# Peptides against a protein of PDB entry 4U39, part 76

Target 1, 302 residues: chain A of PDB entry 4U39
Amino acid sequence: SIKVIGVGGGGNNAVNRMIENEVQGVEYIAVNTDAQALNLSKAEVKMQIGAKLTRGLGAGANPEVGKKAAEESKEQIEEALKGADMVFVTAGMGGGTGTGAAPVIAQIAKDLGALTVGVVTRPFTFEGRKRQLQAAGGISAMKEAVDTLIVIPNDRILEIVDKNTPMLEAFREADNVLRQGVQGISDLIATPGLINLDFADVKTIMSNKGSALMGIGIATGENRAAEAAKKAISSPLLEAAIDGAQGVLMNITGGTNLSLYEVQEAADIVASASDQDVNMIFGSVINENLKDEIVVTVIATG

## One batch from the design tools (peptide; made by RFdiffusion4, then SolubleMPNN)

Design b2_p15_6_s4 (from b2_p15_6, 4 letters changed)
Fold by OpenDDE base, seed 5:
Structure b2_p15_6_s4 (fold): chain B 302 residues (1-302), chain A 15 residues (1-15)
Amino acid sequence: as target 1 above (302 residues)
Amino acid sequence: SMVRVYRNGKLVKEY
């Protein structure tokens, strides 16, 4: 089974976005220290952690409280994660609960033998230096606790949205990018396409790989496959070029009109931009909600 | 350890 755990406010917002976008084949768990915020989760399973420590009032933007809350609730987190083959831990780094609890939850998943993937955001620069510093500590702790950590630099989202985008919409886009990171991987396992991957294939690319970068490209029209692939490898979300990656996981998602030719064309473009010795795997996914769009997601590891 | 587990908006377990 695949489990997605949203941790804290940002992680739970991302999980809500995943549910709203009908990401299939995964179980959703919302974790928070704030009971009121947790009630707003759309996840089937909701866990209030650290109830003795916080009395359900949240972590007060303190990562140490988030950490202790997860530690207090370790046995129950273990029970909730039991039987998962893969665990996605999603959080917005820089807060209290997400920053502190996500690494603890990730470690619990890893200790249970699940392939553990972190998908987290760095805060926007406008959220202030304190959040950036807290995020850096949380990301460092996540790296030690996961097989692969995808880090989304929120400031790079500002390069792909309109300059007049309200702050609230920028956060929604961050939630959407978190969704894309989880879905781009989970769909390769859970959703049939023209080229299917199994869990073992994904595990080969993602097991003990450390930090990863994500690129996304979306295109329509006659050359949509090539354009989407080119956009993915040049994505502002990539803090580095993919040519230095040791591993590449690629998802080519299209509607029912997606052709094998388009899949191959996209794969060839990404391969040509990658190192010759790269371990690249790719899958295709059919999403009926995509009419004329192709979405290419690239996860670069190593 | 105090944990509250909710399923479908209902409290199902308290530790």
Scores: peptide ipSAE 0.346, ipTM 0.890, DockQ to the pose 0.014
Fold by OpenDDE base, seed 3:
Structure b2_p15_6_s4 (fold): chain B 302 residues (1-302), chain A 15 residues (1-15)
Amino acid sequence: as target 1 above (302 residues)
Amino acid sequence: SMVRVYRNGKLVKEY
């Protein structure tokens, strides 16, 4: 089974976006120290952690409170994650609960023997230096606790949105990018396509790989496969070129009109941009909601 | 309670 656990405000917003986009074949868990915020979650399973420590009032933007809240609730987190083959831990780094609790939850998942993947954001520069410093500490702790950590630099999202994009919409886009990172992997296992991967394939590419980067490309029209692949490998979210990666996981998602030719064309473009000795695996997914769109997701590890 | 677990909007466990 695949479990997605959203931790704190940003992680719970990302989980809500996944549910709204009908991401299939996963169990959703929302974790928070704030009981009011937790009540707004759409997740089937909701866990209030650190109830003695915080009295449900949240972590006050303090990562040490988030950490202690997860430690207090360790046995219940273990029970909720038990039997998962794969666990996604998603959070917005820089806050109290997400930054402090996500590494503890990730370690619990890993100790249970699940393939543990972190999908987290760095805060925007406008959120201030304190949040950036807190996020750096949380990301460091996540790297030790996961098999693979996908880090999304929120400032790079500003390069793919309009300059007049309101601050609230920039946060919604960050939640959407977190959704795309989780869905880009989970769909390869849980959703049928033209080329299916199994859990063993994904485990081979993601086990004990450390840091990862994600690129996304979306296109329509006659050359949509080639354009989507080119956008993915040149994505602003890729802080480094994919030619330095030791492993590449690729998802090619399209509507019911997706052809094997388009899948092969996209895969060949990503392979040509990668190192010759790269361990690359790719799958295709059919999503009827995409109609004429192709979405290419690339995850570069190593 | 140290932890409250909800399933489908209902409290199912309290520790």
Scores: peptide ipSAE 0.146, ipTM 0.790, DockQ to the pose 0.014
Fold by OpenDDE base, seed 4:
Structure b2_p15_6_s4 (fold): chain B 302 residues (1-302), chain A 15 residues (1-15)
Amino acid sequence: as target 1 above (302 residues)
Amino acid sequence: SMVRVYRNGKLVKEY
């Protein structure tokens, strides 16, 4: 089974976005120290952590409180994650609960033997230096606790959206990018396509790989596959070129009109941009919610 | 309860 655990405010917003987009084949768990915020989660499993420590009033933007809250609730976290083959831990780094609890939760998942993937955001620069410093500590702790850590730099989202995008919409886009990161991997396992991967394939690419980068490309029209692939490999979310990656996981998602030719065309573009010795695995996914769009997601590891 | 499980919008487990 695949479990997605959203930790704190940002993680729970991402989980809500995943549910709203009908990401299939995963179990959703919402974790928070704020009981009121947790009640707004759409997740099937809602877990309040650190009830004794916080009394459901949240972590006060303190990562140490988030950490201690997860430690307090370790047994409940273990029970909720038990039997998962794969666990996605999603959070916004820089806050209290997400930053502190996500590494603890990830370690619990890993200790249970699940393939543990972190999908986290760095805060926007406008959230202030304190959040950036807290996020750096949380990311460091996540790297030790996961098999693969995808870090989404929120400032790079501002390169994809209009510069006049309201702050609230920028956060919504961050939630969407977190969704895309989880879905881009989970769909390869859970959702049939023209080229299917199994869990073992994904595990080979993601097990004990440390940091990963994600690129996303979306396109429509006659050359949509090539355009989507080119956008993915040149994505602002890729803080480095993919040619240095030791492993590449690629998802080509389209509607019911996705062709094998389009899949191959997209794969060839990504392969040509990658190192010749790269271990590249690609899958295709059919998403009926996509009309004429192709979405290419690239996860570069190593 | 610290953990609530919902299915089809209904609470099915609480612990």
Scores: peptide ipSAE 0.483, ipTM 0.946, DockQ to the pose 0.016
Fold by OpenDDE base, seed 2:
Structure b2_p15_6_s4 (fold): chain B 302 residues (1-302), chain A 15 residues (1-15)
Amino acid sequence: as target 1 above (302 residues)
Amino acid sequence: SMVRVYRNGKLVKEY
């Protein structure tokens, strides 16, 4: 089983976005210290942590409160995660609950023997230096607690959106990128395509790899596969080129008109941009909601 | 430790 656990406000927003986009084959768990925020989650399973510590009033933007809340709730988190083969831990770093609790939850998942993948955001620079510093500490703790940590630099989202994009829409796009990171992996396992991967393939690429970067490309038209692949490998979300990666996981998602030729074309482009000794795996997914679009997601590990 | 678990909006466990 695949479980997605959203931790704190940003993680819960991402989980809500996943549910709204009908990401299939995963169980959703929402975790928060804020009981009111938790009530707004669309997840089937909701867990209020640190209820004694916080009285349901949240972590007050303090990561130490988030950490202690998760530690207090360890046994219940273990129960909720038990039997998962894979656990995604998603959070917005820089806050109280997400920053503090996500590493604890990730460690619990890893200790249970699940393939544990963090998908987290760095805060926007405009959120201030305090959030950036807290996020750096949380990311460091996540790196130790997960098999793979996908870090999304929110400032890079500003390069892919219109300059006039309202701040609230930039946060929604961050939630969407978190969704794409989870879905780009989960669909390879849970959703049939033209080329299917098994869980063992994904585990080989993602086990004990540390930090990862994600690139996304979307295109339409006759050269859509090639264009989407080129956009993915040159994505602003990639803080480094993929040629230094030890492993590459790619997802090629299209509508019912996706061809094997397009899948191969996209894969060849990503392979050509990668190191010759890279362990690359790729899968394809059919999403009936995609008409003429191809979405290429690349995760570079190592 | 006080934890509340909800399923489908209903409290199912309290620890």
Scores: peptide ipSAE 0.366, ipTM 0.901, DockQ to the pose 0.014

Design b2_p15_7_s1 (from b2_p15_7, 6 letters changed)
Fold by OpenDDE base, seed 1:
Structure b2_p15_7_s1 (fold): chain B 302 residues (1-302), chain A 15 residues (1-15)
Amino acid sequence: as target 1 above (302 residues)
Amino acid sequence: MKKLLTFFSGKAKDL
């Protein structure tokens, strides 16, 4: 089974966005120290952590409280994760609960033998230096606790949105990018396409790889496959070029009109931008909601 | 040689 755990406010918002976009074949768990915020989750499983420590009042933006809250609730986390083959841990880094609890939850998933993937955000620069410093500590702790850690730099989201985008919409776009990172991987396993990957293929690319970067490209029209692939490998979310990656996971998602030629064209573009000795795997997913759109997701590991 | 490891593990399930 595949489980997605949203940890703290940002992680729970991302999980809500995944549920709203009907991401298939995954179980959703919302985790928080704030009981009021947790009640707003759309996840089937809602877990309040650190109930004794926090009394449901949240972590007070302190990562050490988030950590201790997850440690207090270890047995409940273990039971919720039991039998998972893959666990996504999603969080906004820089807060109390997400920053402190996500590494603990990830370690529990890894200790249970699940392929453990972190999908996390760095805070926007406007959230202030304190959040950036807390996020750096949380990302370091996540890197040790996961098989692969996808880090999304929120400041790079500002390069792909309109300059007049309200702050609230910039956070919603961060939640959407977290969704795309989880869905871009989970769909390769859970959603039938033209080229399916098995869990063993994904595990080979993602097991014990450490940090990863994600690129996303969306296009329509006659050259949509090539355009989507070019946008993915040049994505502002890629803080480095994919040429230095040891592994590349590619998802090519399209509507029912997605051709094998378009899949091959997109794969060839990504392979041409990657190192000659890169371990690249790609899958194709059919999403009837995309109609004429192609979405290319690239995960660069190593 | 670019090892495009196309793991064609998935049988095309007939839709």
Scores: peptide ipSAE 0.000, ipTM 0.435, DockQ to the pose 0.063
Fold by OpenDDE base, seed 2:
Formats: sequence, structure tokens, C-alpha cells
Structure b2_p15_7_s1 (fold): chain B 302 residues (1-302), chain A 15 residues (1-15)
Amino acid sequence: as target 1 above (302 residues)
Amino acid sequence: MKKLLTFFSGKAKDL
């Protein structure tokens, strides 16, 4: 089974976005220290952590409170994650709950023997230096607690959105990029496509890899596969080129008109941009909601 | 050893 656990406000917003986009084949868990915010979750499983510590009033933007809240609720987290083969831990880093609790939850998932993937955001620079410093500490703790940690630099989202994009829409796009990171992997396992991967293939690429980068490309038209692949490997979300990656996981998602030729063309472009010794796996997913669009997601590990 | 899971072979070809 695949479980997605959203931790704190940003993680719960990402989980809500996943549910709204009908990401299939996963169980959703919302975790928060704020009981009011948790009630707004669309997740089937809602877990208030640190009820004694916080009284449901949240972590006060303190990561140590978030950490202690997850430690207080360890047994509840263990029971919720029990029997998962794979666990996605999603959070916005820099806050109290997400930054402090996500590493603890990730460690619990890993200790249960699940393939544990972190998908987290760094805060925007405009959120201030305190959030950036808290996020750096939380990301460091996440790296030790997961098999793979996908880090999304929110400032790079500003390179893919219009300059006039309202701040609230930039946060929604961060939630959407978190969604794409989870969905880009989960669909390879859970969603029937032209080329399905098994869980063992994904486990081989993602187990004990540490930090990962994600690139996304979307295109339409006759060269849409090639254009989407080129956009993915040159994505602003990639803080480094995919050259030097030890592993590459690629998802090629298209509508019912997605051809095997387009899948091959996209895979060849990503393979050509990767090192000769890279372990690359790719899957192809059919999403009927994609009309003429192809979405290429690349996750570079190592 | 590059394991390209090539669509055609259903086998990881060691390249």
C-alpha cells in the first residue's frame, strides 16, 4: 500500500490538492498540531499530534514543538503507517509542525520498513530568514530520516509563474508542485499506463539515495514529448543539472492519444542528458484529463 | 552498468 502523509499546514494543503486532482491508488493522512486547520483537511485519516503539548492550538512556528508533538503521538503515527509499503511525507519546511514533525514521522515510516520519500518545499525568500533557517534544519533532519528527499525550492516556482502572480497563487503552485512530486511517483506504481513500473523498480532507484531534485515539463503540439522532456531536464526546479545523478526516475503522462513513439522520444532525451552510468527507470501513465498535453516529471537522485 | 528498462524487451538490458 502507498500512504501520503501531509504534515502541518503546507503538507495538508498539498494533500488537499492531491485529493482534488483525484490522485489514485494512495491513502491520505493529514497530520497537524492545529485542530482547526486539521478539520479543513479532505483526507480520510486526520491525526492531531501533540494534543497534550499544544492543546490543538498549533506549534507556534516552533520546530521543537512540532518535533515533540510527533514524539508524543508516536504510537498513533505507527498505527496509521502500519502495513505501508511506501510512505510519502509531504510538508512545507520553515513552519513549526511541518519542520519539526515531518522528520519524526519519516523516521517512524522508515523504522516500519516502508520506502520513505520526503517531498518538501523550501520557503520563499520573502517568508524571511527565520523560516529559511528553520527549513534548513528540518531538511537536514529529513535527509537522515528518509530513503529519498525531494526538495522543492519555492523561489524557483517564481521562475515558472507570471511575475504578476499573486502571493496566494504562488503558494497554490507550491502545493501543486508537491502534488506533482508525489503523483509523478505514485502513478508509476498505482495507475495503469503504457509502461508500468513495479514497486521493486521504484524501490531500487529511491532506497537510501538521500537528496533528490525534481524537474517538470509540460507541452502540447506535434513535438510535445520532446518539448516536455527538454523542459523537465532544464526545469528551474532543478537546482543542479541531472548530470551527476546516480538514479533518474521519469514519468511520462499523457492523454489517450499518447503514443509509444512520444514516450520513447521523451525517454531518449532524458537519457541523453543523464550520465552513462545512471540507473534510469521510466514509466508512462495515461491521464484522460490531459487532452493534448504531455507532462514529463524527472526525479534525479544521488 | 546502465539498466535501461527498454519498453521492448520487458527485461532490464544491461547496456
Scores: peptide ipSAE 0.000, ipTM 0.425, DockQ to the pose 0.101
Fold by OpenDDE base, seed 3:
Formats: C-alpha cells, structure tokens, sequence
Structure b2_p15_7_s1 (fold): chain B 302 residues (1-302), chain A 15 residues (1-15)
C-alpha cells in the first residue's frame, strides 16, 4: 500500500489538496499537534501527536516540541504506518510540528521497511530568517531519515507566479507543488497509463538516494509533449540542471488523447538533457481531467 | 483547475 502522511499545517494543507484533486490509490494520514487545525483535515486518518505535551494547542513554532510530540506518539505512528510499502512524508519546513515531527515520522516509516520519500518545502524568504534556519535543521534531519528527499524551494514558486499574486495564493501554490511531487510518483504505481512502472522500478531509483530535485512542465497544442518536457528540465524548481543526476524518474501525464509518440518525444528530450549513464525510468499516466494538457514531472536523484 | 495549469505553462523559460 501507498500512504501519504501530511505533518503539521503545511503537510495537512498539501494532503487536503491531494484529496481535492482526487489522487487515487493512496491512503491519507493527517498528523498535527494542533487539534483544531487537525479537525479541518479531509484525511480519513487524523492523528493528534503529543497530546500530553501540547494539550492539542500546537507546537508554538518550536521544532523541538514537534520532535518530542512525535516521540510521545511513536507507537500510534508505527500502527498507522504498518504494512505500507511506500510512505510519502509531506511537510512545510520552518514551522514547529512539520519541522520537528516529519523526520521522526520518516524514520519510523523507514524502520518499518517502507520506501520512505520526503516531499517538503523550504519557507519563503519573507517568512523570516528564523523559519529559514529551522527549515535548514529539519531538512538536514529529513535527509538522514528518508530514502529520497524532494525539497521544493518556495522562493522559486515566486518566479512562476505573477508579481501581484497574494501571499495566500503563493502558499496554495506551494501546497499544489507538494501535491504534484507526490502525485507524480504515486500515479506511476497506482494509475494506469500507456507505460506502467512497477513498484520495484520506483524502489530501484528512489532507495537510499538522499536529496532529489523536481521539475514540472505543462503544455498544450501540437508540440505539447516536447514543450512540456523542455519546461520540466528547465523548471525554476530545479536548483541545478538534471545533468549529473545518477537517476531520473519521469512521469508523462496526459488526457485520453495522449499518444505513444508524444510519450516517446518527451522521454527523448529528458534523456538528451541527462547524462549518458543515467538510470532513467519513465512512465505514462492517463488523467481524464487534463483534456488537451500534458504534464511532465521529472525527479532527479543523486 | 484552468487557472493553476496556466501558471505553470506561462513562465517556464522557452529553451
């Protein structure tokens, strides 16, 4: 089974966004130290952590409280994650609960033998230096606790949005990028396409790879496959070129009109931008909601 | 749905 665990406010918002976008074939778990915020989750499984420590009042933006809350609730986390083949741990780094609890939850998933993938955001620079420093510590702890860690730099989201985009919409876009990172992988396993991957293929690319970068491209029209692939490999979310990556996971998602030619054209573009010795795997997904759009997701590991 | 798809499509640098 595939489980997605949203940790703290940002992780819970990302999980809500996944449920709203009908991401299939995954079980959703919401984790928080704030009982009121947790009640707003759309997840089937809602877990309050650190009930004795926090009394459901949250972590007070302190990562050490988030960590201790997850440690207090270890047995509950173990039971919720038991029997998962794959666990996505999603969080907004820089807060109390997400930053402190996500590494503990990731380690529990890994110790249970699940393929453990972190999908996390760095805070925007405008959230202040304290959040950036807390996020850096949490990201370091996540790297040790996961098989692969996808880090989304929220400041790069500001390059793709309008300059007049309200702060609340910039956070919603961060939640959407977290959704795309999880869905781009989970759909390769759980959703039928023109080219399906098995769980063993994904496990080979993602096991013990450490840090990963994600690029996303979306296009429409006659050259939509090529344009989406080019946009993915040049994505502002890629802090570096995909050149030098040891592994590449590619998802080509389209509507019912997606052709094998378009899938091959997109794969050839990503392969041509990667090292010759790269272990590249690609899959295709059919999403009836995309109509004329193609979405290319690239995850570079190593 | 349309508005979010448009944001990703628009500003990826044309290589």
Amino acid sequence: as target 1 above (302 residues)
Amino acid sequence: MKKLLTFFSGKAKDL
Scores: peptide ipSAE 0.000, ipTM 0.386, DockQ to the pose 0.042
Fold by OpenDDE base, seed 4:
Structure b2_p15_7_s1 (fold): chain B 302 residues (1-302), chain A 15 residues (1-15)
Amino acid sequence: as target 1 above (302 residues)
Amino acid sequence: MKKLLTFFSGKAKDL
């Protein structure tokens, strides 16, 4: 089974976005120290952590409170994650709950023997230096607690949105990028496509790989596969080029009109941008909601 | 050798 656990405000917003986009084949868990915020979750499983410590009033933007809240609720987290083959831990780094609790939750998932994937954001520069420093500490702790950590630099989202985009919409786009990171992997296992991966293949690429980078490309029209692949390998979300990666996981998602030729064309572009000795796996997914769009997701590890 | 793991056949074709 695949579980997605959203931790704190940003993680819970990402989980809500996943549910709204009908990401299938996964169980959703929302975790928070704020009971009022947790009530707004669309997840079936809602877990308040640190009830004694916080009294449901949140972590006060303190990562140490988030950490202690997860430690207080360890047994409850273990029971919620039990029997998962794969666990996605999603959070916005820089806050209290997400930054402090996500590494603890990830370690619990890993100790249960699940393939543990972190999908987290760095805060925008405008959220201030304190959030950036807290995020750096949380990301460091996540690297030790996961098999693979995908880090989304929120400032790179500003390169793909209009300059007049309201701050609230920039946060919604961060939630959408977190969704794409989880869905880009989960769909390879859980959603039938033209080329399916098994869990063992994904485990081979993602187990004990540490930091990963994610690129996303979306295109329409006659050359949509090639354009989506080119956008993915040149994505602003890639803090480094895909050359030098030891492993590449590629998802090629399209509508019911996705062809094997388009899948091959996209795969060849990513393979040509990657090192000759890279361990590349790719899958294709059919998503009826994309109609004429192709979405290429690339995850570079190592 | 680029191992293109085309998952359809469970056989890695060496490209």
Scores: peptide ipSAE 0.000, ipTM 0.436, DockQ to the pose 0.094

Design b2_p15_7_s2 (from b2_p15_7, 7 letters changed)
Fold by OpenDDE base, seed 3:
Structure b2_p15_7_s2 (fold): chain B 302 residues (1-302), chain A 15 residues (1-15)
Amino acid sequence: as target 1 above (302 residues)
Amino acid sequence: MKKLLDLFVGKAKDL
C-alpha cells in the first residue's frame, strides 16, 4: 500500500490539494499539533500529535516542539504507517510542526521497512531568515531519515508566476508542486498507462539515494510531448541540470489521446539530456482529466 | 487551467 502523510500546515494543505485533484491508489494521513487546523483536513485519517505537550494549540513555530510532539505520539504514528510498502512524507519546512515532526515520522516509516520519500518545500525568502534557518535544519534531519528527499525551493516558483501574484496564490502553487511531486511518483505504481512500472522498479531508483531534484513540464499542441519533456529538463525547480544524476525517474502523463510515439519522443529527449550511464526508468499514465495536455515529471536522484 | 500551464513555460525560451 502507498500512504501519503501530510505533516503540519503546509503538509496538510498539500494533502488537501492531492484529494481535490483525485490522486488515486493512496491512503491520506493528516498530522498536526494544532487540533483546529487538523479538523480542516480532507484526509480520512487525522492524527493529533503531542496532545499532552501542546494541548492541541500547535507548536508555536518551534521545530523542537514539533519533534517532541512526534516523539510523544510515536506508537500512534507506527500504527498508522504499519503495512505501508511506500510512505510519502510531505511538509512545508520552516514551521514548527512540519520541520520538527516530519523527520521523526520519516524515520518511523523507514524503520517499519517502507520505501520512504520526503517531498518538502523550502520557505520563500520573504518568510524571513528565521524560517530559512529552521528549514535548513529540518531538511538536514530529513536527509538522514528518508530513502529519497525531493526539496522544492519555493523561491523558484516566484520565477515562473506573475510578479503581481498574491502571496496566498504563491503558497497554493507550492502546495500544488508538492502534489505534483507525490502524484508524479504514485501514479506510476497506482494508475494504469501505456507503460506501467512496478513497485520494484521505483524502489530500485529511490532506495537510499538521498537528495533528489524534480523538474516538471506541461505542453499542448502537435509537439506537446517534445515541449513538455524540454520544459521538464529545464524546469526552474531543478537547482542543477539532470546531467550527473545517477538515476532518473520519468512520468509521462496524458489524456486518452496520448500516443506511444509521444511517450517515446519525450523519453528520448530526457535520455539525451542525461548521462550515458544513468539508470533511467520511465512510465506513462492516462489521466482522463487531461484533455490536450501532456505533463512530464522528472525526478533526478544521486 | 491557463495559470498552471504558464508555470512550466518559463525556461524553455532561454535554451
Scores: peptide ipSAE 0.000, ipTM 0.336, DockQ to the pose 0.041
Fold by OpenDDE base, seed 4:
Structure b2_p15_7_s2 (fold): chain B 302 residues (1-302), chain A 15 residues (1-15)
Amino acid sequence: as target 1 above (302 residues)
Amino acid sequence: MKKLLDLFVGKAKDL
């Protein structure tokens, strides 16, 4: 089974966005120290952590409170994660609950023998230096606790949005990047396509790989596959080129009109931008909601 | 929907 755990406010917003976009084949778990915020989750499983420590009043933007809250609730987290083959831990780094609890939850998932993937954001620069420093500590702890850690730099989202984009819309966009990072992997296993991957293929690419970068490409029209692939490999979310990656996981998602030719064309572009000795796996997914769009997701590891 | 997807994928539509 695949489980997605949203940890704290940002992680729970990402999980809500996944549910709203009908991401299939995954179980959703919302985790928070704030009981009022947790009640707004759309997840079937809602877990309040650190009830004794916080009394449901949240972590006060303190990562040590988030950490201790997850430690207090370890047995509940273990029971919620039991029998998962794969666990996605999603959070916004820099806060209290997400930054402190996500590494603890990830370690619990890994200790249970699940393939553990972190999908987390760095805070925007405008959230201030304190959040950036807290996020750096949380990201470091996540790297030790996961098999693969995808880090999304929120400031790169600002390169793609209009400068007048309201702060709330920039956060919604960060939630949607988190969604796409989870969905881009989970769909390869859980959603039928023209080329299906099994869990063993994904495990081979993602097990004990440490930090990963994600690129996303979307296009429409006659050359949509090639355009989507080119956008994925040149994505602002890629802090480095995919050149030099030891492993590449590629998802080619399209509507019911996705052709094997388009899948091959997209795969060839990503392969041509990667090292010759790269361990590349690619899958294709059919998503009826995309109609004329192709979405290429590239995850570079190593 | 299209505008948000254009956002992730570096579709700077020159408006």
Scores: peptide ipSAE 0.000, ipTM 0.345, DockQ to the pose 0.034
Fold by OpenDDE base, seed 2:
Structure b2_p15_7_s2 (fold): chain B 302 residues (1-302), chain A 15 residues (1-15)
Amino acid sequence: as target 1 above (302 residues)
Amino acid sequence: MKKLLDLFVGKAKDL
């Protein structure tokens, strides 16, 4: 089974976004120290952590409170994660709950023998230096606790959105990028496509790989596959080029009109931008909600 | 314009 755990406000917003987009084949768990925020989750499983410590009032933007809250609730987290083959831990880094609790939850998942993937955001620079420093500590702790950690640099989202984009829309876009990071992997396992991957394939690429980068590309028209692939490998979300990655996971998602030729064309472009010795795995997904669009997601590990 | 489309896979359903 695949479980997605949203940790704290940003993680729970991302989980809500996944549910709203009907991400298939996953179980959703919302975790928070704030009971009021947790009640707004669309997840079937809602877990309040650190009820004794926080009284449901949240972590006060303190990562140490988030950590202790997850430690207090360890047995509940273990029971919720039991029998998962794969666990996604999603959070916005820089806050109290997400930054502190996500590494603890990830370690619990890993100790249970699940393939543990972190999908987290770095805060925007405008959120201030304190959040950036807290996020750096949380990301460091996540790297030790996961098999793969996808880090989304929120400032790079500002390179893709219009300069006039409201701050609230920039946060919604961060939630969407978190969704795409989870969905881009989960769909390869859970959603039938033209080329299906098994869990063993994904496990081979993601086990004990440390930090990962994600690129996304979308295109329409006659050259849509090639354009989407080129955009994915040149994505502003890639803080480094994919040349040097030890592993590449690629998802090619299209509508019912997606051809095997388009899948191959996109795969060849990503392979040509990768090292010769890279372990590249690609899958294709059919999403009936995509009309003429192709979405290429690239996850570079190592 | 082209860069915006690369993020908004999820927004096309919410419009």
Scores: peptide ipSAE 0.000, ipTM 0.341, DockQ to the pose 0.031
Fold by OpenDDE base, seed 5:
Structure b2_p15_7_s2 (fold): chain B 302 residues (1-302), chain A 15 residues (1-15)
Amino acid sequence: as target 1 above (302 residues)
Amino acid sequence: MKKLLDLFVGKAKDL
């Protein structure tokens, strides 16, 4: 089974966005120290952590409180994650709960033998230096606790959005990128396409790889596959080029008109931008909600 | 607008 656990406010917002976008084949768990915020989750499983420590009043933007809250609730987290083959841990780094609890939850998932993938955001620079420093500590702790850690640099979202984009919309875009990171991987396992991957293929690319980069590209028209692939490998979300990656996981998602030629064309472009010795796996997904769009998601590991 | 669509599959429902 695949489980997605949203940790703290940002993680729970991302999980809500995943549910709203009908991401299939996954179980959703919302975790928070704030009981009021947790009640707003759309997840079927809602877990308040650190009830004794916080009394449901949240972590006060303190990662140490988030950490201790997850440690207090370890047995409950273990029971919720039990029997998962794969666990996505999603959070906004820089806060109290997400930053402190997500590494603890990830370690619990890994200790249970699940393929544990972190999908987390760095805060925007405008959220202030304190959040950036807290996020850096949380990301470092996540890296040790996961098999693969996808880090989304929120400031790179500002290169993509209009300059007049409200702050609230920039956060919604961050939540949507978190969704894409989870869905781009989960769909390869859970959703049939022209080229299916098994869980063992995904595990080979993602197991004990540490940090990963994600690129996304979308295009329409006659060259949509090539354009989407080129956009994915040149994505602002890639803090580095995909050259030097030890592994590449590629998702090519299209509508019912997605051709095997388009899948191959996209795969060839990503392969040409990768090292010759890269372990590249690619899958295709059919999403009937995509009309003329192709979406290419690239996860570079190593 | 065009550059935003290039990165996010899910926006077609909310715009």
Scores: peptide ipSAE 0.000, ipTM 0.328, DockQ to the pose 0.032; fails the geometry check

